# Designs tried in a protein design run: peptides against a protein of PDB entry 6IDX. Part 192

Target 1, 380 residues: chain A of PDB entry 6IDX
Amino acid sequence: KELAKLSADVTFATEFINMDGIIVLTRLVESGTKLLSHYSEMLAFTLTAFLELMDHGIVSWDMVSITFIKQIAGYVSQPMVDVSILQRSLAILESMVLNSQSLYQKIAEEITVGQLISHLQVSNQEIQTYAIALINALFLKAPEDKRQDMANAFAQKHLRSIILNHVIRGNRPIKTEMAHQLYVLQVLTFNLLEERMMTKMDPNDQAQRDIIFELRRIAFDAESDPSNAPGSGTEKRKAMYTKDYKMLGFTNHINPAMDFTQTPPGMLALDNMLYLAKVHQDTYIRIVLENSSREDKHECPFGRSAIELTKMLCEILQVGELPNEGRNDYHPMFFTHDRAFEELFGICIQLLNKTWKEMRATAEDFNKVMQVVREQITRA

## One batch from the design tools (peptide; made by RFdiffusion4, then SolubleMPNN)

Design b2_p20_5_s2 (from b2_p20_5, 8 letters changed)
Fold by OpenDDE base, seed 4:
Structure b2_p20_5_s2 (fold): chain B 380 residues (1-380), chain A 20 residues (1-20)
Amino acid sequence: as target 1 above (380 residues)
Amino acid sequence: SFFEKRMAKLRKLQEKVAKE
C-alpha cells in the first residue's frame, strides 16, 4: 500500500527501479500464487505500484514477459475478479497497448473486443470507461489493414448497441472521462472515412464508372418497362447518358467521374450516393426524379448536392481530426446505426432537397442553400 | 481519484500515440 503511494514519486521510483523493484513486482504477478493471506488486496497494490512505476517512463514496457501479459489478460477475462484488480488490469493492458507495438500484437491475440463487452454491461462506469479506453487503445494501435476490422467490430450491432444501451442511455449521467473515451472512439471511427474522403476517382477505372452507371440505372431504368431497351445506336446511347447525368445533377454531364476527382470528398461522396440508392432506393429515386422532371430552373442538382453535402459533413464532423485530450463532445447518433455516416447523409440530403424547394433556389443560389443547410445541421 | 488521474494520463498518451 505504501509502495503504491510512493511509486508516484519520481525519486522513489528511480531508486526502486534501480533496485530491480519492478522485476520483483512482475514476478509476483507472474507467480499467480493465491496462497497468501489478503492476496487480492496485495495484488491490487502490486498492480497499482507497477502502473505508477511504469508511468515514469524509466523502464520500457517491453520488459514485461508473456506470462505477465497472460496473467493480466486473465484477470480481465476471469469472472468474479475483484473490481480493483479488474480496473488496474484494464489500465495496464491499455498502457501496454499504447506504449508498445510488440505488446499490442501479443495483447490483441489474447483479448478480443468481444471479451471486453462484458465489462460494458456492468453498472460501474469506471470499468466501462476502462473497457472503452482499452478498445480505443487497440483501435489506435491497430495497423491500417486491421483498423477496418476494428471498425467492423464496432459497427457490429452488438458492441454498438451495448455502448448505446448500457453506457449512453444508462441510468447514470455520463462522467467527463467516459464522454472523452466515447469522443475518442468516434474520432477513430470517423478517421476510417478519411481514406475514402481523400481517394480521387479514376475516370478511367471501369469499375468506378460502373457505380455511376448503376446510380443512373437505379434512378431511370428501375421504373422503365424492360421493353424500352435503349436502341442499338452507340451515339444515341452516349447522348442519352449525357442527358441522364445532367438529370442526376452532375456538374460534368459528359463524364461524371470528373466530379469525384476533387478531394475531399472524393470517393466518399460516391459511396454515400450508392448507399442511398441501394438502401433507401425510394428516397433516392424520389429526389432524383422530382428534380429531373422540372423544367423551371428550380432543379436541385442531386449529384453536385451530394458531393458538396458529403464535403460539408466531413467538415462538420471533423473527419481526419486526431483525438484531442481536451475534447469530450460525442454524437450519440453515431451509436444508433452501423452505417451512421451514410444514414446521416441520407437525412441531410433530404433536408437539402427540402430547403432547396422552400427557398425556390436556382443553380445560382447553390452556395446560399448549402449555408442554410449547414446552419440547420449544426443546430440539430 | 486514482481513476481520474489515470484517465488524465491515458488521454495524453492516446493523443501522443495518435500523432505518431
Scores: peptide ipSAE 0.552, ipTM 0.959, DockQ to the pose 0.829
Fold by OpenDDE base, seed 2:
Structure b2_p20_5_s2 (fold): chain B 380 residues (1-380), chain A 20 residues (1-20)
Amino acid sequence: as target 1 above (380 residues)
Amino acid sequence: SFFEKRMAKLRKLQEKVAKE
């Protein structure tokens, strides 16, 4: 206990480390010897002292043995561990992950997200916070190829639902530390959208052009009598598509692919449109047809609106920004659905369409409508 | 508390690692 307290002092820590004191502490953990009276209390203080000593940055985390890692991971994986030991073990694992890529690799092999989920299903918010912090650490240190897998694991209905139900909707107010870790998790999740946001459409990519064509098909061919099969010559077909792309509200009616060459929002806007068209087809068709049937110059250009809205949402959500130590603002909505960004887009595009109608807007009012919509979204 | 102090250190470390 006294050692743990003194270990916070840099002068004491320096002298203690110079005396190989940290090695003695690591060996104590490695031994796993429960023969000592008050072993659990002694172990908790040992782990505290170890953390406080390592926090001075005098000793590399790479000095830690595989046996030590296994013991700490063991305390996290065991169902009946003292709360004080569990908290310190989670904190040690997080610190190991964050400070060493080598330790990250070893820990990622020993600890599954499934094991961390069990620590989210507890009433102790501090344990929950350490568990989310460790998830965040694993996410931060994951190689780029595994980040999407971790995101998919987060998108796994189970982790998201557990966070939502046991943390966010828990019977206790969310403390500042938990709010911060939820914020970090959200930022890391939104950063996965950055790749798509910065991906330019290739106008020559047929697969990407086929997505735009699918948007047209969903909007117009689902209601068209099969007798209007595009059996008319290639020129009539091109002219028909140009009309349809105008009705869809694309800026470039001839080649809508050009509207997605701007980054941001690049291909992310097309992803949002396609999601809306497939998952919320009735809403999509309604928005498109309500505006396509107007001849009064009050048409809301869906394509342009969807692109600019996607860009605006990226700005509001700060997509691509790094986590800040001082922030604790998170959006509970993003834990309610696996594709929460696309769902938010679907809500906001309806809001935009409504606002456009209420303002009796024309194409000249586009920027004014977008400003009003921004204010509405940011106040919600 | 120990928790608050620890979490404050971890917040700083997370931000640092995110910038690396």
Scores: peptide ipSAE 0.552, ipTM 0.959, DockQ to the pose 0.837
Fold by OpenDDE base, seed 5:
Structure b2_p20_5_s2 (fold): chain B 380 residues (1-380), chain A 20 residues (1-20)
Amino acid sequence: as target 1 above (380 residues)
Amino acid sequence: SFFEKRMAKLRKLQEKVAKE
């Protein structure tokens, strides 16, 4: 107990480390000897002292043995561990992950996100916070290939739903530290959109062009009786598609692929449009057809609106920004769905379409409509 | 509290690591 208190002092820490005191603490953990009277209390103080000593940055985290890592990971994975030990073990794991890539690799093998989910299903918000913090640490240190897997694991209905139901919608107010960790998790999740946001459409990629064609098909061929398949020549087909792309509200009616060459939002806008068209088909068709059937200059250009809205959402959500230590603002909505960004897009595009109608906007009012929509989204 | 002090250190470390 006194050692844990004194370990916060840099002078004491320096002397204690020079006396190999930290090695003694690590060996005590490594031994795993539960036979001592008051073992749990002693272990909790040992782990506290270890953390406080390591916080001085005098000793590299790489000095930690694999046996030590396994013991700490063991305390996190065991169902009946003292809360004090669990909290310190989670904090140690997070610190190890963040301070060392080599320790990250070892810990990522020993600890799964699934094991951390159990620590989210508790009433203790501090444990929940440490668990999310460790998830965030693993996410931050993950190689790019594994970040997508972690995102997919977060997108796994289970982790999000547990965070939503047991943390965000819990019977307790969210403390500042939890709010920060939820913010970090959200930022890391949004940063996965950055790749798509910065990906230009290749106008020569047939697969990408086929997506644009699919948007046309869903909008216009779903209502057309199969009898009106115009059997007319390739040029009439191109002219027909140009008309359809105009009705879809693309800026480039001849080659809509060109509208997706600007980054941001690049391909992310096309992803949102396709998601809307497939998942919310009735909403998509309604928005497109309501505006395509207007012969008045009050049509809302869906394609242009979708692109600019995607860009605006990226700006509002600060896609590509790094986690800031001082921020704690998170959006509970992003924990409600696995495709939360695309769902937000679907809500916002309806809001945009409504706002366009209410303003009796024309193409000249486009930027004004977008500004009003921005204000509406940021106030919600 | 120990928790708050620890979390404050971790926030700084997370930001640092994110910038690396």
Scores: peptide ipSAE 0.547, ipTM 0.958, DockQ to the pose 0.839
Fold by OpenDDE base, seed 1:
Structure b2_p20_5_s2 (fold): chain B 380 residues (1-380), chain A 20 residues (1-20)
Amino acid sequence: as target 1 above (380 residues)
Amino acid sequence: SFFEKRMAKLRKLQEKVAKE
């Protein structure tokens, strides 16, 4: 207990470390010997002292053994562990992950997100916060190729639903520290959209052009078999497509692919449109056909609106921004669905279409409509 | 509390690591 208190002092820490005191603490953890009276209390103070000593940055985190890592991971994985030990073990794992890529690799092999889910299902919000913080640490330190896997693990209906039901909709108010960790998790999840947001469409890529053709097909040819790949369409077919692209509200009626060459929002806008068209087909068709049948210049240009709305949502959600230590604003909506961004887009595009009608807007009012929609989204 | 102090350090560390 006194050691844990004194370990917060830099002078004491320096002297204690110089006497190899930290090595002694690590060996106590490694031994796992439950033979001592008050073992749990002693271990909790040992882990506290270890954290406080390591926080001075005098000793590299890489000094810890694999046995130490396994022992700490073991405390997190045990069904019956003292709460004080569990909290400190989670904090140690998070610190190890954040401070060392080598330790991240070792910990990522020993700990699964599934094991951390059990610590989210408890009434102790501090344990829940440490568990989310460890998930965030693992996400931050994941190599780029594995970030999508972590995202998929978050998108796993189970983790999301547990956070929603046991943390966000829990019987206790969300404290500032939990709100911050939920914010961080949300930021890290949205940063996965950055790649698509910054991906320019290649107007010469046939596969990407086929997505635009699919949008047209769903809107205007809903009964047509998708297997009718538009072969080298006759001049009449090209003229038909130009008309269809105008009705879809693209800025470039001849080559809609050009509308997706600007980043942001790049291909992310096309992803949102395709998601809407496939998952919410009736809503998509209604929006497109309602505006395509108007001859009064009050048509809402769906394609342009979808692109600018996607860009606006990226700005509002700060896609590509790094986690800030001072922020604690998170959106519970993003825990309600696995494709929460695309679902938000689907809600907001309907709001935009409604607002356009209510304002009796024309193409000249486009920016005014977008500003009103921005205010509506930001207030919701 | 120990929790609050720890979380304050972690917030700073997370931001630092995100910038690396």
Scores: peptide ipSAE 0.549, ipTM 0.959, DockQ to the pose 0.834

Design b2_p20_5_s3 (from b2_p20_5, 8 letters changed)
Fold by OpenDDE base, seed 1:
Structure b2_p20_5_s3 (fold): chain B 380 residues (1-380), chain A 20 residues (1-20)
Amino acid sequence: as target 1 above (380 residues)
Amino acid sequence: SLFERRMALLRKRQEEVARE
């Protein structure tokens, strides 16, 4: 206890480290000797002293043994661990993951996100905060090829639901530290959209063109079997498609693929449009047909609006920005659905369409409508 | 508290690691 308190002092820490005191603490953890009277209390103070000493940044985290890592991971994976030991063990794991790539690799093999979910279902907000911080550390240190797998683990309906119900909608007010870790988790999740946001459509890619054609089919030929995708051949069909792409509100009626060559929002806008068309088909068809039947120049250009709205949402959500230490603003809505960005797009495109009608806007008013919609989104 | 001090350090380190 006294050692744990003194370890917060940099002068004491320096002297204690010079005496190999930190090695003694690590060996106490490694030994796992449950035979000592008050073992749990002693272990909790040992882990506290270890954290306070390591937090001075004098000793590299790489000094820890595999046995030490396994003991700490064991305390996090065991269901009947003392709360004080669990809290410090989560803190140690998070620090090991965050400060060392070599320790990340070892810990990522020992700990699953599924094991951390149990630590979110507790009343102790500090434990919940360390659990989310450890998830964030694992995400930050994950190789680029594994980031999508981590993202999919976050998209796991279970983790999302647990965070929503036990953290965000919990019986306790969210403290600043938890709010920051939720913010970081959201930033890391939104950064997965950056790839699609910065992907230009290839106008020569047939598979990407087929998506645009599918948007047309869903809007105008909803009763037609996709197997009857009529062959590309006749000039009359090309002229018909140009009319359909105009009715869809694309800027380039001849080659709508050109509208998706601008980054941002690139292919992310097409992903949002396709999601809306498939998941919210009635809403999509309604928006398109209501505007395609207008002869009064008050038609809302869906294609252009969807692209600019996607770009606006990326700007509002700061997609591709790095986590900032001073921010704590998170959106609870993003924990309500696994495809929360696409669902937000679906809500906002309806808001845009409504606002366009209410303003009696024309194509010349497009930027004014977008500003009003931006204000509405940012106030909600 | 120890928690608040550690979280402050953690926030800085998370930002640093994200820039790496």
Scores: peptide ipSAE 0.569, ipTM 0.961, DockQ to the pose 0.847
Fold by OpenDDE base, seed 5:
Structure b2_p20_5_s3 (fold): chain B 380 residues (1-380), chain A 20 residues (1-20)
Amino acid sequence: as target 1 above (380 residues)
Amino acid sequence: SLFERRMALLRKRQEEVARE
């Protein structure tokens, strides 16, 4: 107990480390000897002293043994562990993951995000914070190929729903430290959109062209009685498609693929449009047809609006920005749905369409409408 | 508290690691 208190002092820490004191603490953890009277209390103080000593940055985290890692991971994975031990064990794991790629690899083999979910369902916000911090550490240190798996694990309805229900909507006010860890988790999740945001459409990719064609099909062929004879020649079909792409509000009516060559938002805009068309088909069809049936100059160009809105949302959400130590602003809505970005897009495109109508906007007012919509989104 | 001190350190380290 006194050692744990003294370990916060840098002078004491330096001398204690020089006397191999930290090695003694690690060996006490490694021994796992539950036979000692007051073992749990002793272990909690040992882990406290270890953390305080390591937090001085004098000793590399790589000094820890595999046995030590396994013991700490064991305290996180075992049911019915003392709360004090669990909290310190989560803190140690998080620090090990953040400070060493080699330790990350070892820890990622010993623990899963699924095991950490149980530590989010507790009333102790410090435990919850360390659990999210450890998830964030695992996400940050994951190889790029595994980051998508981590995202998928977050997108797993379970982790997201647990964070929403037990952390965000918990009976306790969210402290600054928890808010920061939720912010970091959100930033890391949004950064997965960066690839799509920076992916240019390949006009020669038939699969990508087929998505644009599917947008047309969903908007216009769903209402067309099958009686419109397929028989008009390839040129009439191209001319028909050009008309349809104009009605969809693409800037390039001849080749809408060209509208998705600008990055940002690149293919992410097309992903949002396709999601809206498939998941919210009635909303999509309504927005497109309300504007396509207008012979007046007050048509809202859906395609252009969707692209610019996607870009604006990326700017507002700071997609591709790195976590900042000083920020703690998180959006609870992003924990409400697995495809929260696309759902936000779906809400915002309706807001844009409404605002366009209310302003009686023309194509010349496009930037003014976008500015008003930006203000509305940022105030919400 | 120990928690607050550690969280402050961890926030810095998270930012550093993200830049790596």
Scores: peptide ipSAE 0.571, ipTM 0.961, DockQ to the pose 0.868
Fold by OpenDDE base, seed 3:
Structure b2_p20_5_s3 (fold): chain B 380 residues (1-380), chain A 20 residues (1-20)
Amino acid sequence: as target 1 above (380 residues)
Amino acid sequence: SLFERRMALLRKRQEEVARE
């Protein structure tokens, strides 16, 4: 206890480290000797002293052994560990992951996000905060190929549902530290959209063109049995598609793929449109057909609107921005659904369509409508 | 508290790592 208190002093820490004191602390953890009287209390103070010493930044986190990592990971994975040990073990793991790529690799093999979910189901908000901080550290240090797996793990109904129900909707007020870690998690989650936002559509990619064709099919052929695609000549088919793409509100009626070559929002806009068409088919069909049946120049161009709305949402949500140490603003809505961005898009596109009608807008009013919609979204 | 000091350090380090 006294050592843990003194370890907060930089002068003491320097002297203690020079005497190899930190190595002694690591060896105490490595020994795993549960047979000592007051082992839990001793271990809790040992881990406290270790953290306070390491926080001076004098010693590299790479000094820790594999045995030390396994012991700390063991304390986090064991169901009946002392709360004080668990809290410090989570803090140590987070620091190891965040400060060392080599330690990240070792820890990522031993600890899963699934194991950390159990530490979110507790009433102790400090433990919950360290668990989210560790998830954030794993996310930050993950190689690009594994970031999507982390995203998928977050999108897994379980992690977000647990955060929503046990953290956000918990019986305790959210502290600033928890709010910050939720903010960081949200920023990191939104940054996964950046890849799609910056992906240009290739007009020559048939698979991407087939998605646009599927949007057309869902809007106009939803009642027609897929069997009766009449063998009408390739040219009549192209001319028919040009009319359909105009009715869908694409800017390029001949080749709507060209509308997705601008980044941002690139392919992310197409993803949103496809999600709306598949998950909210009735809403999608209604929006498209209500505007396609108008001959009064008050048609809301769905395709153009969807693209510009996706771009606007990326701007509002600051997609691609790095986490800021001073921010703690998070959106609870993004924990309510696994595809919260696409659901937000689906709400906002309906708002846009409504606002367009209320304003009696024409194509010339497009930017004005978008500005009004932006104001409506940012006030909500 | 130790928790508050740690969290302040972690916030800073998270931002640093995000810039790397």
Scores: peptide ipSAE 0.565, ipTM 0.960, DockQ to the pose 0.880
Fold by OpenDDE base, seed 2:
Structure b2_p20_5_s3 (fold): chain B 380 residues (1-380), chain A 20 residues (1-20)
Amino acid sequence: as target 1 above (380 residues)
Amino acid sequence: SLFERRMALLRKRQEEVARE
């Protein structure tokens, strides 16, 4: 107990470390000697002293043994551990993951995100914060090939729902430290959109062109009587498609694929459009048809609007930005749905379409409408 | 508290690691 207090002092810490004091503490953890009276209390103070000493940054985290790692991971994975030991064990694991790639690899094999979910279902917000911090550390240290798997694990309805229900909607006010860890988790999640945001459409990729064609099909063929047989010659079909792409509000009516060559938002805009068309088909069709039937020059160009809205949302959400130590702003909405970005797009495109109508906008007013919509989104 | 001090340290380290 006294050692744990003194370990916060840098002078004491330096002297104690020089006397191999940390090695003694690690051996106490490794020994697992449950036979000592007050073992749990002693262990909690040992782990406190260890953390305070290591937090001075004098000793590398790589000094810890495999036995130590297994013992700490054991305290996090076991259901019946003292709260004080659990809290410090989560803190140690987070620090090990964050500070060492070699320790990350070992810990990632022993601990799953699923095991950390149980530590989110507690009333202790500090434990919850360390659990999210450990998830964030695992995400940050994950190789690029595994980041998507971690994202998918986060998109696992269970983790998201637990964070939403037990952390965000908990009966306790969210402390600044928890808000920061939720912010970091959000930033890391949004950065998964960066790849798609920076992916240019290949106008020669038939599979990507087929998605644009599917957008056309959903908008126009769902209402067309089967009597318009696809049998008119290739030229009539091209002319028909050009008209349809104009009605969809693409800038390039001949080759809409060219509208997705700009990065940002690249293919992410097409992903949003396709999601809207498939998941919110009635909303999609309504937006397209309400604007396609207008002959009054007050048509809202859906395709152009969707692209520019996607870009604007990426800017507002700071997609591709790195976590900042001073920020604690997170969007609870992103914990409500697995595809929250696409859902936000679906809400915002309706807002844009409404705002366009209210302003009686023409194509010349496009930038002005986008500015008004930006202000509306940022105030919400 | 120990928690607050650690969280302040972790915030910095998270930002550093994100830049790597």
Scores: peptide ipSAE 0.567, ipTM 0.961, DockQ to the pose 0.849

